# Ledger of designs, part 103: peptides against a protein of PDB entry 3NZW

Target 1, 212 residues: chain A of PDB entry 3NZW
Amino acid sequence: TTTLAFRFQGGIIVAVDSRATAGNWVASQTVKKVIEINPFLLGTMAGGAADCQFWETWLGSQCRLHELREKERISVAAASKILSNLVYQYKGAGLSMGTMICGYTRKEGPTIYYVDSDGTRLKGDIFCVGSGQTFAYGVLDSNYKWDLSVEDALYLGKRSILAAAHRDAYSGGSVNLYHVTEDGWIYHGNHDVGELFWKVKEEEGSFNNVIG
Target 2, 222 residues: chain B of PDB entry 3NZW
Amino acid sequence: QFNPYGDNGGTILGIAGEDFAVLAGDTRNITDYSINSRYEPKVFDCGDNIVMSANGFAADGDALVKRFKNSVKWYHFDHNDKKLSINSAARNIQHLLYGKRFFPYYVHTIIAGLDEDGKGAVYSFDPVGSYEREQCRAGGAAASLIMPFLDNQVNFKNQYEPGTNGKVKKPLKYLSVEEVIKLVRDSFTSATERHIQVGDGLEILIVTKDGVRKEFYELKRD

## One batch from the design tools (peptide; made by RFdiffusion4, then SolubleMPNN)

Design b2_p17_8_s2 (from b2_p17_8, 9 letters changed)
Fold by OpenDDE base, seed 3:
Structure b2_p17_8_s2 (fold): chain B 212 residues (1-212), chain C 222 residues (1-222), chain A 17 residues (1-17)
Amino acid sequence: as target 1 above (212 residues)
Amino acid sequence: as target 2 above (222 residues)
Amino acid sequence: METELKEMIERNEKFLK
């Protein structure tokens, strides 16, 4: 798995691969590793598929309950804290989760929290999570700027996942791409790695370790 | 050492069409190298046009199916006989599976039916309740033999339009019920040839707007 | 849970590694 999120002048980019594995078996190439909690809030999934899918769906329900009770959207800080508190109660039980809670509220602006099953909760501007995270960081860190255009930021997110899909055997399938703004998240499509690789190689003159 | 799980072998396969879905399974039940039964059905009509199979350890599979059938019954009691949708069924099964997260049902679960738009739907589950809607899925002993075949013949993976120098993929299209049945039969006959835990009989449940139909075919008995 | 049993289950669970 490779998931990433980063803040920039235009909001938040979220990009993830879609491969799931069971040992050496490719179980799926089409997994949805982003949960759309509400129109302004996303969660990413890495680790145990069932753990992430079950508890992030549960988180969505808790966020909705907050809105009903308080007549206001939940903050990114509060949403991430709910999940963090939940996994902390299960500490030592064997949950496997590496997640990013990404969203926008008027109070916070664009916000990213990292939450994992060890109980870690971190606020930050850039995170890559999964077995392919180091490959993604290699591309992302080399090209990241706060002042990226939306177009360049979207491409950078997609390109970073592609690099990880190329080098990490546990990452692949496709890239799902999101842009989060003050108006909410926008889905920017599913990009098959098989097609995307050759397109990028041709346009950039990159991936020269592969002979076409 | 105590092992609470067994492995009863077998293989199951789901494929979604445009306005139908199929869920198929062989009827062989084994333990180690011994055939317990040559006809033990493992694909079930659960009502509300939902068919289900949980393949692996048969005791766990039967328990899970029984619990789901009971869940359907109570859903009707609590919601004025409302039909359980396939997506709601999938969510319910997730909760059944994840409820035993720390002592899982040792099964690969597949359900098939029609979504709320009348389109064919197949959902697959891991032992602890992660699930995905897919066009096709194989589970069980010969899943590793069949799934690549389905990738090629249902999702047209690695197929290209002639004369395009591999630049244009074969377009996705729905298969007819007749085409799907042919693929299912070819899958199981081939799997039977190469896997000792698959054989004897093939039972196919076909879900349409008119209900559930069953078909049976003989497989090799060796 | 026994290590062998745990490993057997993990081989059948889907991971987003």
Scores: peptide ipSAE 0.388, ipTM 0.839, DockQ to the pose 0.092; fails the geometry check
Fold by OpenDDE base, seed 4:
Formats: structure tokens, C-alpha cells, sequence
Structure b2_p17_8_s2 (fold): chain B 212 residues (1-212), chain C 222 residues (1-222), chain A 17 residues (1-17)
């Protein structure tokens, strides 16, 4: 798995691969590793597929309950704290989760929290999570600027996942790409890694370790 | 060492069509190298036009299916006989599976039916309740033999239009029920040849808007 | 859960590494 999220002048970019594995078996190439909690809030998934899918869906329910009770959208801080508190209660039980809660509220603006099953909760501007995270960081850190255009930021997110998919055997399938703004998240498509790789190679003249 | 799980072998396969879905399973039940039964159905009509199979440890599979059937019953009681949708069924099954997260049902679960738009739907589950809607999925002993075949023949993976220098993929297209049945039969006959835990009989449940029908085919009894 | 049993289950669980 490779997931990433970063803040920039235009909001938040979220990009994830779609491969799931069971040992050496590719269980799926089409996993949705982003949960759309509400129109302004996303969760990413890494680790145990069931753990992430179950509890992030549960989180969605909790966020909705908050909205119903408080007559206001839940903050990114509060949403991430709910999840963090939950996984902390299960600490030692064997949950495996590495998630980013990404969203926008009027109060907070664009916000990213990292939450994992170890009980860690971190606010930050850039996170890559998963077995391919270091590959993604290599590309992302080399090209990241706060002042990126939306187009460049989207490409950078996509390109970083592609790099990870190329080098990490546990990452691949496709890239799912999101842009989060004050108006909510926008889905920017599913990009098959096979097609994307050759396109990028041709356009950039990159990936020269692959002849053809 | 005590192992609470058994492995009863077998293989199951789901394929979604445009306005139908198929869930198939062999009828062999085995323990180790001993055939317990040559006809033990493992694909079930659960009502509301939903078919289900949980393949792996048969005791766990049967328990899960019974719980789901009971869930359907109570859903009707609680919601004025409302039909349980396939997506809601999938969510329910997730909760059944994840409820035993720390002592899982040792099964690979597949359900098939029609979505609320009348389109064929197949959902697959891991032992702890992660699930996906897919066009096709093989589960069980011979899943590793069948799934790549389905990738190629249902989703047309690695197929290209002739004369395009590999630049144009074969377009996705829904398969007819007849084509799907052929693929299912070929899958199981092939799997039977190479896997000792697959054989004896093939039961296919076909879900359409008109309900569930069953077909049976003999497999090798080796 | 015993280690061997855990390993058996994990081999069948989908993982998003």
C-alpha cells in the first residue's frame, strides 16, 4: 500500500494505490483505500483491510451523529480524535491501521491528521503511509512546494504513488486521486498504473530502468 | 497442537452479468485427503434474491450462512417485509464477520444478486469482513488457479485489439448468461484436473429479476 | 490467539501493506 496526503496553497491532495495482498497473492487490484466520510472529509486506509474498512465506516457514522446532535459538521480534529480514541481502546488487541483523516472545515481550514493503531495521532502537512511510503516520499519531498498549482499538485500526488507502485511489490493497481477544497472533496479519477506508467515514461523520459 | 479450524476444501466462483449474477460451487467436501461427501451443497439461496457461499471450514461457513439467513428474517420483521438489498446484505455480513474479528470465521465468503438498479452484483469477503463489489471472484482451494483466468476472460485483462500494437485494450463488455455458464464450467473442470479438493459436482445458482434458478453438472469423481 | 493460528488467518486476510 501507498497512501499520501499533503496540504498546499490550493487545499489538500490525497492519492492512494488500490492493491491488496494476502502474502504473495494479489488479492485485489481495485480496493478503494479512500473512504468518503462526508463531502468535506476523507479517510485513507493502510494495514488490515477489514480493520480499516470497518472502523473508518464506523467513524463515518460517528461523524454523522455529531452533525445531527450538534447541527454542525464535525471538525477534522474531532473526527480524528474519535478514531484515535477507538483504536487506543484496542491497543494490544492486534488492530492494524494506518490512516489519514483529511478534510476542510471553516474553523480549521484544510487539515490532515495521521492516526494509527499504535495510538499515534499527528497533525501535519505531508504524510505518506504504507509499505511504499518511502518511495512516495522520495518523489514528493523532491518536488513539493506550498505554492504548487492545483494541476501540479494533483500530478505530484499521482506521480508519487506511481513511483511507489513501481518499486513496492505491495503497491499497484491504480491511483485514486482526490482534491479537497473549502467546497469539499473532488474525485479526480482512477488511473491504472499500467497505462499511467507508460504515459509518464514517455512524457517525462523517466523510468529509464525499464526499456520497454 | 490444537487447531480449532478445519479445511473442507472446495471452490466457489461468482460472476456478475448485466442483469444477472451467478454463484457457483463444487459439491466436494473433504478433510485432509479423505472425501467426506461428493454432494454437499455450499451455495445457498438466502431469500430476497440473494445467494451466498462461505467456503473454507464448513462448520464456520454453515454457521455464518445460518446467521445471515436469520438476519434476513429479522430484517423483514423489523422493516415491514422490506426486501434486503444486496449492498445492505454485504454490510450486514461484514458485521457478522468482524464481530468475530479475534476468532474469525475461517471462510472466504461470496454473495451474488442484483443491485437496486437491477444490475448483477457480486460481493466478496475476507475472513474478518473486508468486502468489495466485483465483477468476478473465485474463492477457496482453487481460487489461485481460477482467478487469473477470470481476470482474462471476464475483465479481459491483457487483451488488446488486434492491429493496434497493444495500444488499445479490448473493450469491457457484459457477458451473456450462457457465456458465463461456459466460463464457470471451464473453470471448475480445469480446477478439478489440478486440485484434489475440487470435484464431484458443480452447482450453479443464477440470480435474475425472476428469481433464483439452479443448475447442476457432474465433475470428475477422482 | 496462538501464533500459528494467527499466521494461518493472516494469510487469508486482505492486507493493505
Amino acid sequence: as target 1 above (212 residues)
Amino acid sequence: as target 2 above (222 residues)
Amino acid sequence: METELKEMIERNEKFLK
Scores: peptide ipSAE 0.394, ipTM 0.838, DockQ to the pose 0.093; fails the geometry check
Fold by OpenDDE base, seed 1:
Structure b2_p17_8_s2 (fold): chain B 212 residues (1-212), chain C 222 residues (1-222), chain A 17 residues (1-17)
Amino acid sequence: as target 1 above (212 residues)
Amino acid sequence: as target 2 above (222 residues)
Amino acid sequence: METELKEMIERNEKFLK
């Protein structure tokens, strides 16, 4: 798995691969590793598929309850704290989760929290999570700027996942891409790695380690 | 060391068409090398045009299917006989599975039906309740033999238009019910040849807007 | 759940590594 999120002048980019594995078996190439909690809030999934899918969906319900009770959208801080508190209660039980909670509120602006099943909760500007995270960081850190255009930021997110998919056996399938703004998240499509790789190679002159 | 789980073998396969879906399973039930039954159906009509199979440890599979059937029943009681949608069924099954997160049902679950737009739908589950809607899925003993075949024949993976030098992929299209049945039969006959835990009989449940139809085919019995 | 059993289950669970 490779998931990433980063803040920039235009909001937040979220990009993820779509491969799931069971040992050496590729269980799926089409897993949705972004949970759309609500129109303004995204969660990413790494680790146990069921743990992430179940509890992030549960988180969505908690966020909705907050909105109903408080007549206001939940903050990213509060949403991430709910999840963090939940997984902390299960600490030692064997949950496996590496998640990013990404959203935009008027109070907070664009906000990213990293939450994992070890009890870690971190606010930050850039996170890559999963077995391919180091590969993604290699590309992302090398090209990241706060002042990226939306177009360039989207491409950078996509390109970083592609790099990870290329090098990490546990990452692949496709890239799912999101842009989060004050008005909510926008889905920017599913990009098959097989096609994307050759396109990027041709356009950039990159991936010269592959002949074809 | 005590193992609370058994493995009863078998294989199941779901394929979604445009306006139909199929869920098929062999009828062999086995423990280790001993055939317990040559006809033990493992694909079930659960009502509301939903078919379900939970393949692996049969005791767990049967328990899960029974719980889901009861869930459908209670859904009708609580919601004025409203039809349970396939997506809602999938969510419900997730909760059934994840409810035993720390002592899981040892099964690979597949359900098939029609979505609310009348399109074929197949959902697959891991033992603890992660689920995904897919065009096709094989589960059970011979899943590793069949799934790559389905990738090629349903989703046209690694197929390209002739004369394009591999530059144009074969376009995705829905398969007819006849084509799907052929693929299912070929899958199971092939699996039977190469896997001892698959054989005896093949039961196919076909879901359309008109309901659930069953077909049965003999498989090798050796 | 015993370690061997846990490992058996994990081989069948989908992971997003």
Scores: peptide ipSAE 0.386, ipTM 0.829, DockQ to the pose 0.093; fails the geometry check
Fold by OpenDDE base, seed 5:
Structure b2_p17_8_s2 (fold): chain B 212 residues (1-212), chain C 222 residues (1-222), chain A 17 residues (1-17)
Amino acid sequence: as target 1 above (212 residues)
Amino acid sequence: as target 2 above (222 residues)
Amino acid sequence: METELKEMIERNEKFLK
């Protein structure tokens, strides 16, 4: 898995691959590793598929309950804290989760929290999470700047996941791409790695380690 | 070290069509190298036009299916006989599986039916309840033999339009029920040849708007 | 859960590694 999220002048970019594995078996190439919690809030999934899917769906329910009770959307801080508190209660039980909670509220603006099953909760501007995270960081860190255009930021997110999909055997399938703004998240499509790789290689003159 | 799980072998396969879905399974039940039964059905009609199979350790599979059937019953009681949708069924099964997260049901679960738009739907589950809607899925002993075949023949993976120099993929299209049944039969006959835990019989449940139909075919009995 | 059983389950569980 490779997931990433970063803040920039235009909001938040979220990009993820779609491969799931069971040992050496490619279990799926089409996994949705982004949960759309509400129109302004996203969660990413890495680790145990069931753990992430179950608890982030549960988180969605908690966020909805908050909205109903408080008559206001939950903050990204509070949403991430709910998840963090939950996994902390299961500390040592064997949950495997590496998640990013990304969203926008008027109070916070665009916000990213990293939450994992070790109980770590971090607010930050840039996170890559999964077995391919270091590959993604290599591309992302080399090209990131706050003043990226939306177009360039979207491409950078997509390109970083592609790099990880290329090098990490546990990452691949497709890139799912999101842009989070004040108006909520916007889905920017599913990009099959098989097609995207050759397109990028041709357009950039990159990936010269592969003949073609 | 104590192993509470058995492995009863077998293989299951789901394929979604445009307005139908198929869930198939062999009828062989085995322990180690001994055939317990040549006809032990593992694909079940659970009501509300939902078919289900949980393949692996049969004791766990049976328990899970029974729990789900009971869940359907109670859903009707609690919601004025409302039909349980396939997506709601999938969510319910996730909760059943994840409820035993730390002592899982040792099964691969597949359900099939129609979504609320009348389109064929197949959902697959891992032992702890992660699930995904897919066009096709193989589970069980010979899943590794069948799934690549389904990738190629259902999802047309690695197929390209002739004369395009590999630049244009073969377009996705729904298969007819007849085509799907052919693929299922070919899958299981092939799997039976290469896997000792697959054989004896093939039971196919076909879900349409008119209900669930069953078909049975003989497999090799060696 | 015993290590051997855990490994067995993990081979069948989907991971988003």
Scores: peptide ipSAE 0.405, ipTM 0.838, DockQ to the pose 0.094; fails the geometry check

Design b2_p17_8_s3 (from b2_p17_8, 9 letters changed)
Fold by OpenDDE base, seed 4:
Structure b2_p17_8_s3 (fold): chain B 212 residues (1-212), chain C 222 residues (1-222), chain A 17 residues (1-17)
Amino acid sequence: as target 1 above (212 residues)
Amino acid sequence: as target 2 above (222 residues)
Amino acid sequence: LETSLAAAIERAEKFVK
C-alpha cells in the first residue's frame, strides 16, 4: 500500500493505490483505500483492510452523531481524536491501522491527521503511509511546494503514488485521487497504473529503467 | 498444538451480469485427503433475492449463513417486510464477520444479487469483514487458479483490440447469462483437474429480477 | 488459539500494506 496526503495553498491532495495482498497473492487491484467519511472528511487505509474499513465507517457514524447533537460539522481534530481514542482502547489487541484523516473546516483550514493502531496521532502537512511510503516521499519531497497550483498538486500526488507502485510490490492497481477544499472533497478519478505508467514515461521521459 | 479451524476445501465463484448475477460452488466437502461428501451444497438462497456462500471451514460457513438468514428475518420483522438490499446485506455481513474479529470465521464469503438499480452485484469478504463490490470473484481452494482466468475473461485484462499495437484495450461489456455459465463451467472443470479439493458437482445459482434459479452439473469424481 | 488465529489471519486477511 501507498497512501499520501499533503496540504498546499489550494487545500489538500489525497492519493492512494488500490492493491490489496494476502502474502504473495494479489487479493485485489481495485480496493478503495479512501473512505469517504462524509462529504467533507476523508480517511485513508493502510494495514488491515477490515480494520480500517470497519472503524473508519464507524467513525463516519460518530461524525454524523456529532453533527446531529451539536448542529455543526465535526472538526478534523475531533474526528481524528475519536478514531485515535477508539484504537487506543484496542491497543495490544492486534488491530493494524495506518490512517490519515483529512478535511477542511473553516475553523481549522486544511487539516491532516495521521492516526495509527499504535496510538500515534499526529497533525502535519505531509504524510505518506504504507509499504511504499518511502518511494512516494522520494518524489513528493523533491517536488513539493506550498504554492503548487491545484493541477500541479494533483499531478504530484498521482505521480508520487505511481513511483511507489513501480518500486513497491505491495502497491499498484490504480491511483485514486482526491482534492479537498472547504466545500468538501472532489474525486479526481481512478488512474490505472498500467496505462498511467506509460503515459508518464512518454510525457516526462522518466522511468528509463524500463524499456518501452 | 490444537487448531480450532478445519478446512473443508471447495471453491466458489461469483460473476455479475448486467441484469443478473451468478454464484456457483462445487459440492465436494473434504477433510485432509478424505472426501466427506460428494454433494454438500454450499451456495444458499437467503431470501430477498440474495444468494450467499461462505467457503473454507464449513462449520464457520454454516454458522455465518445461518446468522445472516436470521438477520434477514429480523430485518423484515423490524422494518415492515422491507426487502433487504444487496448493499445493506453486505454491510450487515461485515458486522457479522468483524464481530468475531479476534476469533474470525475462517471463510471466504461471497454474496450475489441485484442492486437497487436492477444491475447484477457481487460482493466478496475476507474472514474479518473487509468487503468490496466486484464484477467477479473466486474464493476457496482453487481461487488462485480461477481468479486470473476471470480477470482475463470477465474483465478482459491484457486483451487489446486487434491492429492497435496494444494501444487500445478491449472494451468492457456485460456478458450474457449463457456466456457467464460457460465461464463458470470452464472454471470449475479446469480447477477440478488441478486441485484435489474441488470436484464432484457444480451448483450454480442465478439471480434475476424473477428470482433465483438453480442449475447443477456433474464434475469429475476422482 | 492465538497462534492459530494469527496464522489464519495472516494467510487469509486482505492487507493494504
Scores: peptide ipSAE 0.362, ipTM 0.830, DockQ to the pose 0.092; fails the geometry check
Fold by OpenDDE base, seed 1:
Structure b2_p17_8_s3 (fold): chain B 212 residues (1-212), chain C 222 residues (1-222), chain A 17 residues (1-17)
Amino acid sequence: as target 1 above (212 residues)
Amino acid sequence: as target 2 above (222 residues)
Amino acid sequence: LETSLAAAIERAEKFVK
């Protein structure tokens, strides 16, 4: 798995691959590793697919209950804290989760929290999570600027996941791409790695380790 | 050391068409190298036009199917006989599976039916309740033999239009019920040849707007 | 039991590593 999220002048970019594995077996190439919690809040999945899918869906329910009870959308800080508190209660039980909670509230602005099953909760501007995270960081860190245009930021997110899909055997399938703004998240499509790779290689003159 | 799980072998396969879905399974039940039964159905009509199979450890599979059938029953009681949609069934089954997250049902679960638009739907589950809607899925002992075949023949993976130098993929299209049944039969006959835990009989449940029908085919009995 | 469970999960559970 490779997931990433980063803040920039235009909001938040979230990009993820779509491969799931069971040992050496490719279980799926089409996993949805972004959970759309509400129109302004996203969760990402790394680790155990069931753990992430179940508890992030549960988180969505808790966020909805908050909205009903408090008559306003939950903050990104509070949403991530709910998940963090939950996994901390299960510490030692064997949950495997590496998640990012990304969203926008008027109070916080664009916000990213990293939450994992070890009990770690971190607020930050840039996170890559999964077995391919180091490959993604290599591309992302080399090209990241706060002042990126929305177009360039979207491409950078997509390109970073592509690099990880290329080098990490546990990442691949497709790139799912999101842009989070003050108006909510916008889905920017599913990009099959098999097609995207050749397109990027041709346009950039990159990936010269592959003859074609 | 004590192992609480058995392995009863077998293989299951789901494929969604445009206005139908199929869920098929062999009828062999084994323990180790011993055939317990040559006809033990493992694909079930659960009502509301939903068919289900939970393949792996049969005791767990049967328990899960019973619980789901009971869930359907209570859904009707609690919601004025409302039909359980396939997507809601999938969510319910996730909760059944994840409810035993720390002592899982040792099964690969597949359900098939029609979505609320009348289109074929197949959902697959891992042992602890991760689920996904797919056009096709193989599960069980010979899943590794069948799934790549389905990738190629249902989703047309690695197929391109002739004369395009690999630049144009073969377009996706729905398969007819006849074509799907052919693929299912070829899958299971092939799997039977190469896997000792698959054979004896093939039962196919076909879900359409008119209900569930069953087809049975003999497989090799060696 | 714990070892058996761990082994079963390792073999069959989907991971988004």
Scores: peptide ipSAE 0.354, ipTM 0.819, DockQ to the pose 0.092; fails the geometry check
Fold by OpenDDE base, seed 5:
Structure b2_p17_8_s3 (fold): chain B 212 residues (1-212), chain C 222 residues (1-222), chain A 17 residues (1-17)
Amino acid sequence: as target 1 above (212 residues)
Amino acid sequence: as target 2 above (222 residues)
Amino acid sequence: LETSLAAAIERAEKFVK
């Protein structure tokens, strides 16, 4: 898995691959590793598919309950804290989760929290999470600027996941791309790696380690 | 030493069509190298036009199916006989599976039916309840033999339009029920040839708006 | 056996590593 999220002048970019594995077996190439919690809040999945899917869906329910009770959308800080508190209660039980909670509130603006099953909760501007995270960081860190245009930021997110999909055997399938703004998240499509790779290679003159 | 799990072999697969879905399974039940039964159905009609199979350790599979059937029953009691939708069924099954997260049901679960728009739907689950809606999925002993075939023949993976220099993929299209049945039969006959835990009989449940139909075909009994 | 069983279960579970 490779997931990433970063803040920039235009909001938040979230990009993820779609491969799931069971040992050496490619279990799926079409996993949805972004959970749309509400129109303004996203969760990403890395680690155990069931753990992430179950608890992030549960988180969605908790966020909805908050809205019903408080008549206001939950903050990204509070949403991430709910998840963090939950996984911390299960510390040592064997949960495997590496998640990013990304969203927008008027109070916080665009916000990203990293939450994992070790109990770590971090607010930050840039995170890559998964077995391919280092590959993604290599591309992302090399090209990241706060002042990126939306177009360039979207491409950078997509391109970073592509790099990880290329090098990480546990990443691949497709790139799912999101842009989070003050008006909520916008889905920017599913990009099959098999097609995207060749397109990028041709347009950039990159990936010259591959003949084609 | 304590080993709570067995392996009863077998294989299942689901394929969704445009307005139908198919869930098929062989009828062989084994332990190690011994055939326990040549006809032990493992694909079940659970009501509300939902068919289900949980393949792997049969004791766990049976338990899970029973729990789900009971869940359907209580859903009707609690919600004025409302039909359980396939997506809601999938969510419910996730909770059943994840409820045993730390002592999982040792099964690969597939359900099939129609979504609320009348389109064919197949959902697959891992042992702890991660689930995904897919056009096709193989599970069980010979899943690794069948799934690549389904990738190629259902989703047309690695197929391109002739004369396009590999630049145009074969377009996705729904398969007819007849085509799907052919693929299912070919899958299981092939799997039977190469896997000792697959054989004896093939039972296919076809879900349409008119209900669930069953078909049975003989497989090799070796 | 516990390790082998755990490994078998793990191999059956889907991971989004």
Scores: peptide ipSAE 0.370, ipTM 0.829, DockQ to the pose 0.091; fails the geometry check
Fold by OpenDDE base, seed 3:
Structure b2_p17_8_s3 (fold): chain B 212 residues (1-212), chain C 222 residues (1-222), chain A 17 residues (1-17)
Amino acid sequence: as target 1 above (212 residues)
Amino acid sequence: as target 2 above (222 residues)
Amino acid sequence: LETSLAAAIERAEKFVK
């Protein structure tokens, strides 16, 4: 798995691959590793597929309850804290989760929290999570700046996942791409790695380790 | 040392069409190298036009199916006989599976039916409740033999239009029920040849807007 | 139980690593 999220002048970019594995077996190439919690809030999945899918869906329910009770959308800080508190209660039980909670509120602006099953909760501007995270960081860190255009930021997110899909055997399938703004998240499509790789290679003149 | 799990072998397969879905399974039940039964059905009609199979450890599979059937019953009681949709069934089964997260049902679960738009639907589950809607899925002993075949023949993976230098993929299209049945039969006959835990009989449940029908075919009995 | 469970999870559980 490779997931990433980063803040920039235009909001948040979220990009993820779609491969799931069971040992050496490719279990799926079409896993949805972004959970759409509400129109302004996203969760990402890395680790155990069931753990992430179950508890992030549960988180969505808790966020909706907050909205009903408080007549206001839940903050990204509070949403991530609910999940963090939950996994902390299960600490030692064997949950496997590496998640990012990404969203926008008027109070916070665009916000990213990292939450994992070890009990870690971190606020930050850039996170890559999964077995391919270091490959994604290599591309992302080399090209990131706050002043990226929306177009360039979207491409950078997509390109970083592509790099990880190329080098990490546990990452691949397709890139799912999101842009989060004050108006909510926007889905920017599913990009099959098999097609995207050759397109990028041709346009950039990159990936010269592959002859074709 | 206590081992609560067994492995009863077998293989199951789901494929969704445009306005139908199929869920198929062999009828062989084994333990180690011994055939317990040559006809032990493992694909079930659960009502509300939903068919289900949970393949792996048969005791766990039977328990899960019984619990789901009971869930359907209570759904009707609680919601004025409302039909349980396939997506809601999938969510319910996730909760059944994840409810035993720390002592899982040792099964691969597939359900098939029609979505709320009347389109064929197949959902697959891992032992702890991760689920995904797919056009096709193989589970069980010979899943590794069949799934690549389905990738190629249902989703047309690695197929391109002739004369395009591999630049144009074969377009996706729905398969007819007859075509799907052919693929299912070819899958199981092939799997039977190469896997000792698959054979004896093939039972196919076909879900359409008119209900569930069943077909049976003999497989090799060696 | 622990060993059997661990083995079952390792063999059958899907991961988004």
Scores: peptide ipSAE 0.357, ipTM 0.830, DockQ to the pose 0.092; fails the geometry check

